# Peptides against a protein of PDB entry 8BZL: the designs that were tried, part 54

Target 1, 228 residues: chain A of PDB entry 8BZL
Amino acid sequence: SYDRAITVFSPDGHLFQVEYAQEAVKKGSTAVGVRGRDIVVLGVEKKSVAKLQDERTVRKICALDDNVCMAFAGLTADARIVINRARVECQSHRLTVEDPVTVEYITRYIASLKQRYTQSNGRRPFGISALIVGFDFDGTPRLYQTDPSGTYHAWKANAIGRGAKSVREFLEKNYTDEAIETDDLTIKLVIKALLEVVQSGGKNIELAVMRRDQSLKILNPEEIEKYV
Target 2, 242 residues: chain B of PDB entry 8BZL
Amino acid sequence: SRRYDSRTTIFSPEGRLYQVEYAMEAIGHAGTCLGILANDGVLLAAERRNIHKLLDEVFFSEKIYKLNEDMACSVAGITSDANVLTNELRLIAQRYLLQYQEPIPCEQLVTALCDIKQAYTQFGGKRPFGVSLLYIGWDKHYGFQLYQSDPSGNYGGWKATCIGNNSAAAVSMLKQDYKEGEMTLKSALALAIKVLNKTMDVSKLSAEKVEIATLTRENGKTVIRVLKQKEVEQLIKKHEEE

## One batch from the design tools (peptide; made by RFdiffusion4, then SolubleMPNN)

Design b1_p11_4_s4 (from b1_p11_4, 6 letters changed)
Fold by OpenDDE base, seed 5:
Structure b1_p11_4_s4 (fold): chain B 228 residues (1-228), chain C 242 residues (1-242), chain A 11 residues (1-11)
Amino acid sequence: as target 1 above (228 residues)
Amino acid sequence: as target 2 above (242 residues)
Amino acid sequence: SREAYAESLYD
């Protein structure tokens, strides 16, 4: 069956394993990214944590470097591999080029990694999509999205995971210059977008913000409630 | 036989590489890309299928990529594969420039990539790249040039050609309307619009669905320019009035 | 359950 072939084309020109990896992404909880004027915001739907599970171990948002962070949807184990590889690359870039990566650079690195796993017979595609946000050295905020195929694009706003369609539809309607005029409004936009798919309000949302020349900040629940 | 369909680097009993053929099939479903060589320049025209409001405006070209100061390409097929290949093209061009202190000749860049494509059909348990490319360029050896390459690693120079959806029909139209030796960029642009209007699977051709780049020489320098939407609109309007 | 395990793989 062509469906079982990891890295071969179907007669009609499809890569089924890549398409199935995209289905794996849809099983992940929703993540949203928004680029503001001087801020980038990631929001994620919190997965239900088992009663005795440490919440620290269930993070969908992680730093890749001081100037770049990522949210993912899909296979958690796959994400860990990608994150680690990306972190190593960020450090390597700093050592060899003496500058931090651009958001585009690290996105391209991740995308290329994913693409290679779609073309090698010994490897299946990664079952993850990622939203990658940060600031370039010139202070420009960036948002990129990448999928299991290794495609990537720059976005003003985007979403991934199970509720991505609804969130994107909301963002298409509500992302305006006015809606991102301030950092607070940008954060509110992300929250409102997530509330399209997240049940039980702000308690099930995790938000991360990065401002120019600032480190990634994860908002606490109390801070989130101020925007709801 | 299913056995030959599932392996990337083996011949069928008939000597066919089915995975290459299937990659070409994938390209056939991709958006149309057209190239036309004129006396005073070269152009690429490509169908833009992914129009999303939330895309960052930095992406002015979905399918047309500048490779260096003297070359650009258009892609039909798998976007991720295209990104890998276009990056490789840029790297090859830069390495050549660093080594020889002159731009890589157009055909040499095309050939270098084609060798990579070919290798992915023969070695390493790799699948073919699901990508065809059109290349436009200028060099001191041959002047303005247009090339096409496919997943097999095959390439050729062209006066006008098309890849992607309805490419065969487009090529037929180009054969009918292309006038060798008399083609100006202006006439080439008009021809591109004419062909796209007939070959694109759209009810009405609109500027938002078409990307056009031109490569010209001005004051001894190559100029690669992506046409503005308004310019494309004017071309479409002119075509509709004829 | 098999379903619960399957869900645990995704985030």
Scores: peptide ipSAE 0.204, ipTM 0.562, DockQ to the pose 0.163
Fold by OpenDDE base, seed 3:
Structure b1_p11_4_s4 (fold): chain B 228 residues (1-228), chain C 242 residues (1-242), chain A 11 residues (1-11)
Amino acid sequence: as target 1 above (228 residues)
Amino acid sequence: as target 2 above (242 residues)
Amino acid sequence: SREAYAESLYD
């Protein structure tokens, strides 16, 4: 009987498996998202790639569509499932609606998926949080966060994973209109935020930038060093 | 902690999946499997533990499985689970071929199985597979490839790696001796023997206890070959002479 | 060993 009901309410009204999934997220490396004026930036703490590992297969930032990117923290395998579902939905939406998804739409889809896994018998919650960034068709930059519960909100800036608290505290102090006045300043803000928790400077940071009407660009280490 | 140890794969209060971790622990007790990527090919080398004289068919390969014409894998862990997963890999590859009239890309096959593995960590009434796999393959997109997957459904590409017993020590040795960009299949074979000789809990490495498969390209076709015992003996002999 | 494996599950 208990084997079927993975996520159930406690007597005090808590969904422990959801809360524990949030603890799984905290085991993930830090990810940061910042919405600028005409740019969205994702930054992640690079996990040290083992010697002899192919870096191609280690990615915390992925494209969901041409106009949407996602970073995650938590269980890598769980993230892959969510990413794949989201990509399929993005393509399906293009086919059926003839427009790309809005960032809110795809976030809501992911959130709904996560929520279903908190309510369905015989399923555990996804052990991931995600930062979803991109541009709506009208050119508006967007940043959303979703957690294991299936909740989602729009943000100006946010962080997830192990160092999220420290990064958020930094962003709360330093996110101003002046700090995001230019694309370069926005990128610098993300780097500075990550440096609160990342040791050894720019070598351990991965940055993805999406500008208005441009594709996702992953910055190389040399490009990152120019901002540090 | 113990309450989460005995149930279907659920999160602990600390956000851990103990059943997945225990599956990985079980794999640590399995025979050693190595994979090495070379410029001109890729190989799998596996410890053969079950040498029973009464086995009717000398299982030509106990731990190395051909998946399709372009891919093979080796397994470490629970044999029954391995059989299920290797069969599934073959089915996935075949279905893809039928649907698209071309071989499945290596990474896509790996990810397809990894999605299944992940599902067995997320759905109730299921336990994780107690199996890690090494995959070798060739495709037109990335050429020769080596992948590793674990019970969580996580995977990665590698130049060289090891699963099973003493895998950490083997990986350390591979890191020391693997020469990036200069690895030939011949040198990879020698390295495999060297590492197995040190990581296998045997006094003397013998050809009967080692399975080796190579994947190469000849005349625009993938060739998967399991080395004959005599060939393995020669490799061992060469190693002993150095 | 086990802790290293456990850490490998998360990113």
Scores: peptide ipSAE 0.345, ipTM 0.763, DockQ to the pose 0.732
Fold by OpenDDE base, seed 1:
Structure b1_p11_4_s4 (fold): chain B 228 residues (1-228), chain C 242 residues (1-242), chain A 11 residues (1-11)
Amino acid sequence: as target 1 above (228 residues)
Amino acid sequence: as target 2 above (242 residues)
Amino acid sequence: SREAYAESLYD
């Protein structure tokens, strides 16, 4: 019998491989996304970069296009595949439609990709969730989440990975219009949310900020400390 | 659960890929390979295990493979799997050169192979490759580089790292002795011998049991050189005198 | 350790 990676329904209607892929996501380090008024912020728990590891090759936040960024939790190798395909799609869209993708469009593309891997015999689901942030051409900030099932939703704020529950609970309590009134306050909110689960303060946090009509900015540790 | 141990490319209830983990475990029993990045070069050092007097072909390099003019790799794990992957690396590099009329960037070659490895963890009817690789190279973008990849298709850049038998101990030693920004190729070679001497399950380190390759730049060209046995002997002797 | 390998798969 060919050992097929089979995502099939259980008698009770569960897709176990999808559920187990969600467990794989929980093994990933925490990522958080927050939509502000004119800013989107991604924050991630830095995996302890081993001494002698090149930090350049350890990225949990990546650009998909000039107007879209993604953070993930789960299997790193799986994430690379998704990121590469999303980047290709973003470029293809620019060539064919002559406009950058909307955040919703690229999210839907990623979601569809994930969904196909849940329904194709001989393929396992992707073991990743993603937070996708960016700006539409009209200047509207967007935040989406995808999971291994291919489901996606728009969010004001959300978290994925091992500490996601605690971070979400924090965000549910602290996400207010006042808390996101300014860009700086929005950044502070993300940092505070991550500090619920990240030990040793700002040294273990990576932050990416995208403002309206601006390119992605990765904050350096010194910049992060200003908000802590 | 044993049920998930025997199936390829499926998640366990805990979200684990056991076949990938088992492949990595198998690599832990393979001969030790070290990589060290220096300011003026990069090196690979590998344990030779198959010293058989009846071998007709003097394989000058059992574990170190030249990939192109600017890159080499060492392998830890299943030899047959390694042969397939090293051949694929050469093909990828050659296709890139033909297409773009320039050498493939180091990280791009590593990533291309890692995508293949990843696929063998996601597509049914396939098993993970039982191989980890160390890559050394030079390109115009980042200069000298050292990468490690594993059966999952994950990879990372390193200043120094180890795969295979006693890799954890080797990495610990490298962390202790590696001086960032001050590492010369000469110092790196000495460090490699030091680490191998402690991590190899041999009473005495001998040149016949160690392969070392260096990658340097000379006159604007990459030079990949496998050290001669006499050179390795000298390095070992020097270490014993310290 | 096998556990260390398992952890390395996830980010």
Scores: peptide ipSAE 0.339, ipTM 0.764, DockQ to the pose 0.759

Design b1_p11_4_s4 (from b1_p11_4, 6 letters changed)
Fold by OpenDDE base, seed 2:
Structure b1_p11_4_s4 (fold): chain B 228 residues (1-228), chain C 242 residues (1-242), chain A 11 residues (1-11)
Amino acid sequence: as target 1 above (228 residues)
Amino acid sequence: as target 2 above (242 residues)
Amino acid sequence: SREAYAESLYD
């Protein structure tokens, strides 16, 4: 029953609220992440914005720190809470440890936060999955995924949201060392992967690119069309 | 009965903790983990179910976690819960080392985590952890050790045991084939493969689906080693020839 | 499916 406000075990050992949160993720628009050699790329399906809505307020890709960014799928309001907590932790880490977070560290923080919301009374799980990308201080590109349960893993490439299955199937077939040999090829791979589920070409895709020792760059539509 | 099934951990009229039982049921759906104690070492063998082509190269075991220089564990159950508990184990072990300038005794580490698990079954506003653990270790007090803990916070020492999917059948096989006092690490490895081959719902056991770690003593130091895929393949091949 | 997700929750 969806009427339960707390996460408890079913008789058959399931956490239904976590499973239902995953269903909420599947209702989200598609996001894809790919780790290249010296680049990480996030791509998202653009949601149709109402005519009077400001597009700036509808972002699926956000920076957590200078070296880390995140895309999410699922409940937008839940995502805001997670993003804000993660940003605070990134800044706190810089102050206390005098180094930026590793991508794994901040992923683990987010995962732990999500896990706690699956075990505390009076709280429901977060209805979001996230793709977290960035560079460690040693220059290593990283891609992580986390889900409502608080699980997380490192990936070469992955996708979340409604079209994730199709995108993953594409990536499983097409992710090779040759396909990520250059930054441009890596970007092209992400675009091709998204085009499996996104209609009307590059106009409905948002791309974020982070290269080694560079800040997050959101590509404009014209830049995206050069790859398509 | 349903009222007690759907609440936080409370006693039923019959004195049962249904949320703990249901947590244990959840563990039954997890991959199989085996532990076997030998005279010259201890091992963990775990089923690897999550083989995804797009996973980044996992340098470390997916299901076997090094806790400190003298201990490792395997987990069966909810992955996120397992991550929290394994991290806590590492913290407890490290704090002990810093405080006492010696490694934490194996049983003491297990007990410390079991107290945490128990608290999550007794205090309001929390659910039980959906995780069972197998612990392997060495200390100066008892030598090589194998422990099992469950969501209730209960634990026990074992010569051989199993958690996760088909654990009951595995334990039965272990009881039949385990020879007390005569178990070498080599024989334990062979036994682990034998049991996994029968308990895993696979047509053919492959090294990709099995993770094995051994804990031994060399020159007065504990050595925890995850077997390479080639080594596991050789063990499987040897079993098939027998 | 819910079942596929449920399986992924367990290690």
Scores: peptide ipSAE 0.047, ipTM 0.542, DockQ to the pose 0.039

Design b1_p11_5_s1 (from b1_p11_5, 4 letters changed)
Fold by OpenDDE base, seed 2:
Structure b1_p11_5_s1 (fold): chain B 228 residues (1-228), chain C 242 residues (1-242), chain A 11 residues (1-11)
Amino acid sequence: as target 1 above (228 residues)
Amino acid sequence: as target 2 above (242 residues)
Amino acid sequence: MEDLIERLYQL
């Protein structure tokens, strides 16, 4: 049955389901990642949590391992599957190789997973892009992006989701060595970048920081407001 | 548009999953289910539509399912799909208990089912489940909890929420009347009756048309209790007097 | 519909 081949080439060479998955990502909340000198920072646009909803269940930034975290834009349910698979791989790597994954390794794993879902019969692509940040064992900060196609690249700074264009334009203008000279300046850069598309200041931003040899820290709203 | 309606769940040109949206539409025609979290407990209240004189006395709730000793759920949508999912929830909970010798945390059970639901939106030859669920539970990590899950495999924790027929109106009423931090189980029960009275597609609210379950803690144990018809009658009567 | 979409997709 032709219905088994979800992602197929069009006559003009397009993978429509991948492109359409990208459209889902473009509707997602904006996420931004910045690599500093000794820090990696993720910021996400907080959509107004519905009154009576538990905010705890609406987190857009998650740890994959002690040295790696991820933000995403797009389908949250799809993201959960990717996150779970990535976490299992991180633990498996620690068990089999006796070292934590490099950020590139886990990014490549996620990218490969996504790619398989674009080529497997009877599977639609994942409707997510991800920003993956962390530290390699040697202490090098890393930032990677993945998209629904399974492509991945390393970045100094990048953004995904509905406001990604504006945020990227801001980062292209403002990402300098001086702007990331300190951890605090790097955090400020991320916040300023998000404020290009987020209204009402720091209350609508989720921010996570990871420093060398430190665990992921999610900043509370009060901490974020100090940088605004 | 028609090509996306008849096939496996795929993305539309706009990045939408229409089959998931249509599953949500199917749920909108189901009986109303609401959940309310209180400081001292959590409740589910569900519309009972299948009242036929020829039915044997149902000793068990038709819409509220006990999952384990610490959790229950209510369902809105396709009954057959609901049966599959509720059975799966019970199996997941039991497997966890056997493996870890502890009850499964509430959110973990919810997420496990949500991953199944998500898979049915991504894998070919499968349609989304036409079911939304409300979960009530207690665990040592977060205490009393209320969750909602939909056909997409998304879920959320709630202080109060509603699924099924007139759910949007019910949620609006809950937002107006729910007092955060001040909600007792008693007040939650009263609120449930108030909302159901306004949102159910019935001429008059009666105890025969409403199922209510409460989850409380007594002596360090979870107690899940389905209210007796007489108890529901008293709640309705009290509401009518106010 | 927008609220439903946001709720459904949690985008």
Scores: peptide ipSAE 0.319, ipTM 0.791, DockQ to the pose 0.611
Fold by OpenDDE base, seed 1:
Structure b1_p11_5_s1 (fold): chain B 228 residues (1-228), chain C 242 residues (1-242), chain A 11 residues (1-11)
Amino acid sequence: as target 1 above (228 residues)
Amino acid sequence: as target 2 above (242 residues)
Amino acid sequence: MEDLIERLYQL
């Protein structure tokens, strides 16, 4: 059966391993990204950390560089590989080009990496989608999404993971220029969007904020509750 | 067999990696290993299954391995796979030390191995390692640490956890009895014995069937010590008296 | 088994 092989085309033109990787993503914790005027915000559904688990080791939002942050849905181990490769590329770019990467550049790099794993014999696709946010050197906020196939697109707002459909529906309804007029409103929009699928309020949300010319800030639960 | 059971590095239609799941199942049949983090140290406790009188080498630690001066691990699963992974851990730690002239941070060593494990779930012609590991260590960044890793290449930091046979029950017991912020190494040792006594399929816990290692700091140095059989006997006896 | 799967994949 074609669907039992490595990533190959089915008779009807499907890449089943890519589609099945997408199913892994759909089972992942929900992540949301929103591009504001001078802010980018990532929010992730935080699954209840086991009582004895160290919260430090359970992070779904990570910095790729000073100007780029990523959230993902899907296989955490796969994500770690992608993150590490992306971080190396960001540093390499700074050394060789003497400027930080654009958000599009690093997204394209990640996308190309994923694509290669869909076409290389003896490799399975990465079981992750990613939301990549940040600022270009010119101060323009960016949000990109990439999936297991290696496709990527720019977004104003989007979501990935198990609750993505509901979150996207909320964003489609509520993403307006007025809703992102201020940084605080943008943050509030992300939190409200996540609350469509996350139970038990702000305790189950991880939130990262990057403002123009500022470093990534991970909000603590108390800070998140202020927006709820 | 289910449709996707036999291939090592393919997703099922539901996005599952069955070979990784089956590796976890295999680990579930291995001897129990516990890890407990205390304020003043961290410990590993492992079930010893291979007690053969004809063994020429007294394996003082069948399941607990020193990785470097600041870290040790215990293994649950396929012994041959465990040997490969523990050797790799030692090599990674040594290479880091040589390169940077400082010990590798605990989490970095764990992640390095986890990346290897992950690769064996993604590259064709390979199977997942049938091994879970508990890591204990100390570094200047986070102090005493306990980590668990599985065949998927996932890992996590823990205050207390268990791998191998009856691990779910052990974890439940640890959740009930572990007191955050109040755990001394002494209390952790007692807790380890308590949990092992309930989770091991033995009528009576004996020191011959239990390996315990502690990691402490003395005079600014890490000390990794495997408890002597007599010390383990005393711990068991104390538990039986309570 | 569901808890094990969730822990395994850390989805």
Scores: peptide ipSAE 0.326, ipTM 0.770, DockQ to the pose 0.623
Fold by OpenDDE base, seed 3:
Structure b1_p11_5_s1 (fold): chain B 228 residues (1-228), chain C 242 residues (1-242), chain A 11 residues (1-11)
Amino acid sequence: as target 1 above (228 residues)
Amino acid sequence: as target 2 above (242 residues)
Amino acid sequence: MEDLIERLYQL
C-alpha cells in the first residue's frame, strides 16, 4: 500500500525516499534565483503548455507574503501544500509579532515542515525544492534554497530543477559584483543563466522581480525580450 | 535479518535496533567534529564541507550553533535533522530560563534532548534522528563541560571526543595526546588542528575548511567565540612548523 | 564495530 510509504535509513545510511524525492526535483522545470544589491530575481523555464492549457494557470513563481516570493521545482501538488502552509505562517506572524517574517524565518519554517515529512513513517517527503527570495524588514535582500530533506542555505545565486547544474556553472562564472551592480544587470544575469538551458529565448521564461520597498513584479514576455 | 531494515525502529531477534545503527552509519559520512575540554575553556572544531562560491556570507558557523549564553553545540549528520534539534535545544533552554529564572544546567539540556531522541527510537511512525551532537558549556555546578549525544538518546561527558567521519581514529589520537589535568585551551586548539589534519579527507588542511569555537569565562561571564579565519590559519601554520 | 555498538547501546 502506498499509504505505508516509510522513510527509513538503509544499511549504508541513506534515506532513499528523500533521494528519490530529489530525483523528482531534478526532473522539474529549472528555476534560478539571484540576489542583487537592491533586487531579488526569480526565473523559471516555461514548459511547453499543451495548446489548450491556459498558460496563466501554470505559475511556478508565487508570493508567500508582500516581502517574500518562492519558485519551486518538482511536484506542483506538493508545492501547493507547502505554499499554503507558508502563507498561513506569514499571516500568523504578522498578527502575533506585528512584523512581516524575515526571509530566513519563513525558509526555516518550510524547511522544518519538509524535515518532518522525512521523519514520519506515515508520510513521504515533499517532492520539491524551492528558491525563496525577498526582503527583510530592514531592506536586506535575501535568497534561500530548500530541498526535500528540509535543508536550507542562504545563497547569492542558485538554481534548481533539471537544468540546475548548467545554470549554477554559469552563475559561478558570471556572478560578480559588477554583474549585479544595477537592477537591470541583475535581471540580465538571470535571463542569461536561464538561456543556458531554455531554448527559444524569452518566450519560454517566467521572470519575477522584487525590488527594495516594491511589490513583486512578474515581467511580461515583451519586458523579458528587452533584456535578451 | 533484512526484515528489520525497512520497518519502524523495532528490536531485532538479537535485541538490536538496526535503524539506530543505520542512523549512526549516516553520521559516519558527515564532516568531522571534535570537542576538547581544557582547564580554562572548552572548544569545538568542525570540518566545513560546504564551500560553494555562490553561498551567501556565513555570518554564523555552519556546524557550530549557539544554544544560549552558556552553551554551544556542533553537529554531525543530516543537516535538516540538526536544524530541528538545535532549535529544540534553544526552546528547552529558554523555557527553563523563564520557569526558573536561571540558565539551564548543561547536563539537563543535553538530557532533555536525549529524551526526545530516545522517543524517536521507541515510538512507532518515527525514525531516529540522523544526528550526533557535541555540546560545550559552562554552568555553576560543574564548570566547563563537553558532552556527546547520538541517535539512540545516549549521552556522555567527555574530556575529548569526536563525531562524524573518521571519528574512531580521531578518538584514538585524542587518547594518545590528551594530557589530563594539563590541558590549556591553547594546547587544546593545537591538538584539535593536529587531529583534524590527520582525520579530514583533505590533502592539506586549510582554514576555509575548519570552524573553531571556544567557550571561556571572562569576568564571571561565559564568552562563546568563533575563531576568525586568520586565527585558524595561524594555528594551522604553527602545526605545520612543528 | 563492536566498540561502536557498545557505545551506541551503552549496554
Scores: peptide ipSAE 0.251, ipTM 0.741, DockQ to the pose 0.059

Design b1_p11_5_s1 (from b1_p11_5, 4 letters changed)
Fold by OpenDDE base, seed 4:
Structure b1_p11_5_s1 (fold): chain B 228 residues (1-228), chain C 242 residues (1-242), chain A 11 residues (1-11)
Amino acid sequence: as target 1 above (228 residues)
Amino acid sequence: as target 2 above (242 residues)
Amino acid sequence: MEDLIERLYQL
């Protein structure tokens, strides 16, 4: 039998390949996103890089455009495909509409792409979930999540990957208007949330910050330690 | 279960891609290839298994391929798959050069091939490539570089790494002996011989069974050189005297 | 196997 990806419903209405793709995501490094007042923050668990591996090539946070960033959990190779297509769409939108994409627009594009890979017998689902953050052209901070099914929702804060449950529980308890009152407090919230699942402190965290009307900034380990 | 093992493009209940894992297992039986990054260059060393007297000597390298003026690769796995991928690398590099009138950055070439590899893990009617590659190169952005890519379409940059037979043991040895910041091309060559001598399933390492290529910069140009047998013999002899 | 999985999937 030709090994085609089987995207069929179970008798009980489940899409097994989508569920199994979600299992791949659950094995991925933990990522967290938080929307502040005038800031969006992404944090990712840094797995121990092999001693001889170049850390530069292990990136879990990527810019999609000047105003949009994405973190992901799951299959890195799959993520690269999604990122590349999203980047092309962002540039295409700038050329055709003469404005940057809204965070919702690019999220919907990614979600639609994922959904198509769940419905074609010639394709398997993408084994990734993503947190997409950024600013709309009106200066509104946004956070969205997508999963292998192609669903997407807007969030104030969320997490994906192996430690997502614990991180979400922390965020549900600690995400308040007071906790995000300042940019620094918002950053602290993300770090504290990740520390629920990350061992050995700030050295094992990758943190990206985007402020209103500013470019993406990746914090160095020393900058992260100041917030711990 | 056999149901998931037989299909190229489906997830297991645990979220695994078994055909990709099996491709990696197949590569584990291929000849050893290692790469080492130095301050003044980068090298590939590969096991040569097919020593046939009737092989046309025009074969510069069985396992090391020049991709362009600034990059070379070594392959572990299915030879036919390797030929397809190395040809594709050359085409990608040439298209970039024609389009931009400058050489393709090393990581971009690696990524382009990795996207192809990934596609063969996601689309029906295709199997993963049974090939891992080591890439050596130089570009103006990052200087000397060493990359590894696997059938999954994943890649990484390395200071030193190994693919193929006994790769895990080789990587362990490299981790022990690789001196970060102090690695010269000369010391890298010595380390390559040391690791190959221990990891190759041969009674005695001979120059006929090892291919070594170095990538250096001379007068602002990249020089890719395959070591002559006599040079490899000297390296082996030096190792035996230690 | 864990090392292989991490390497293969870059999880």
Scores: peptide ipSAE 0.347, ipTM 0.801, DockQ to the pose 0.612; fails the geometry check

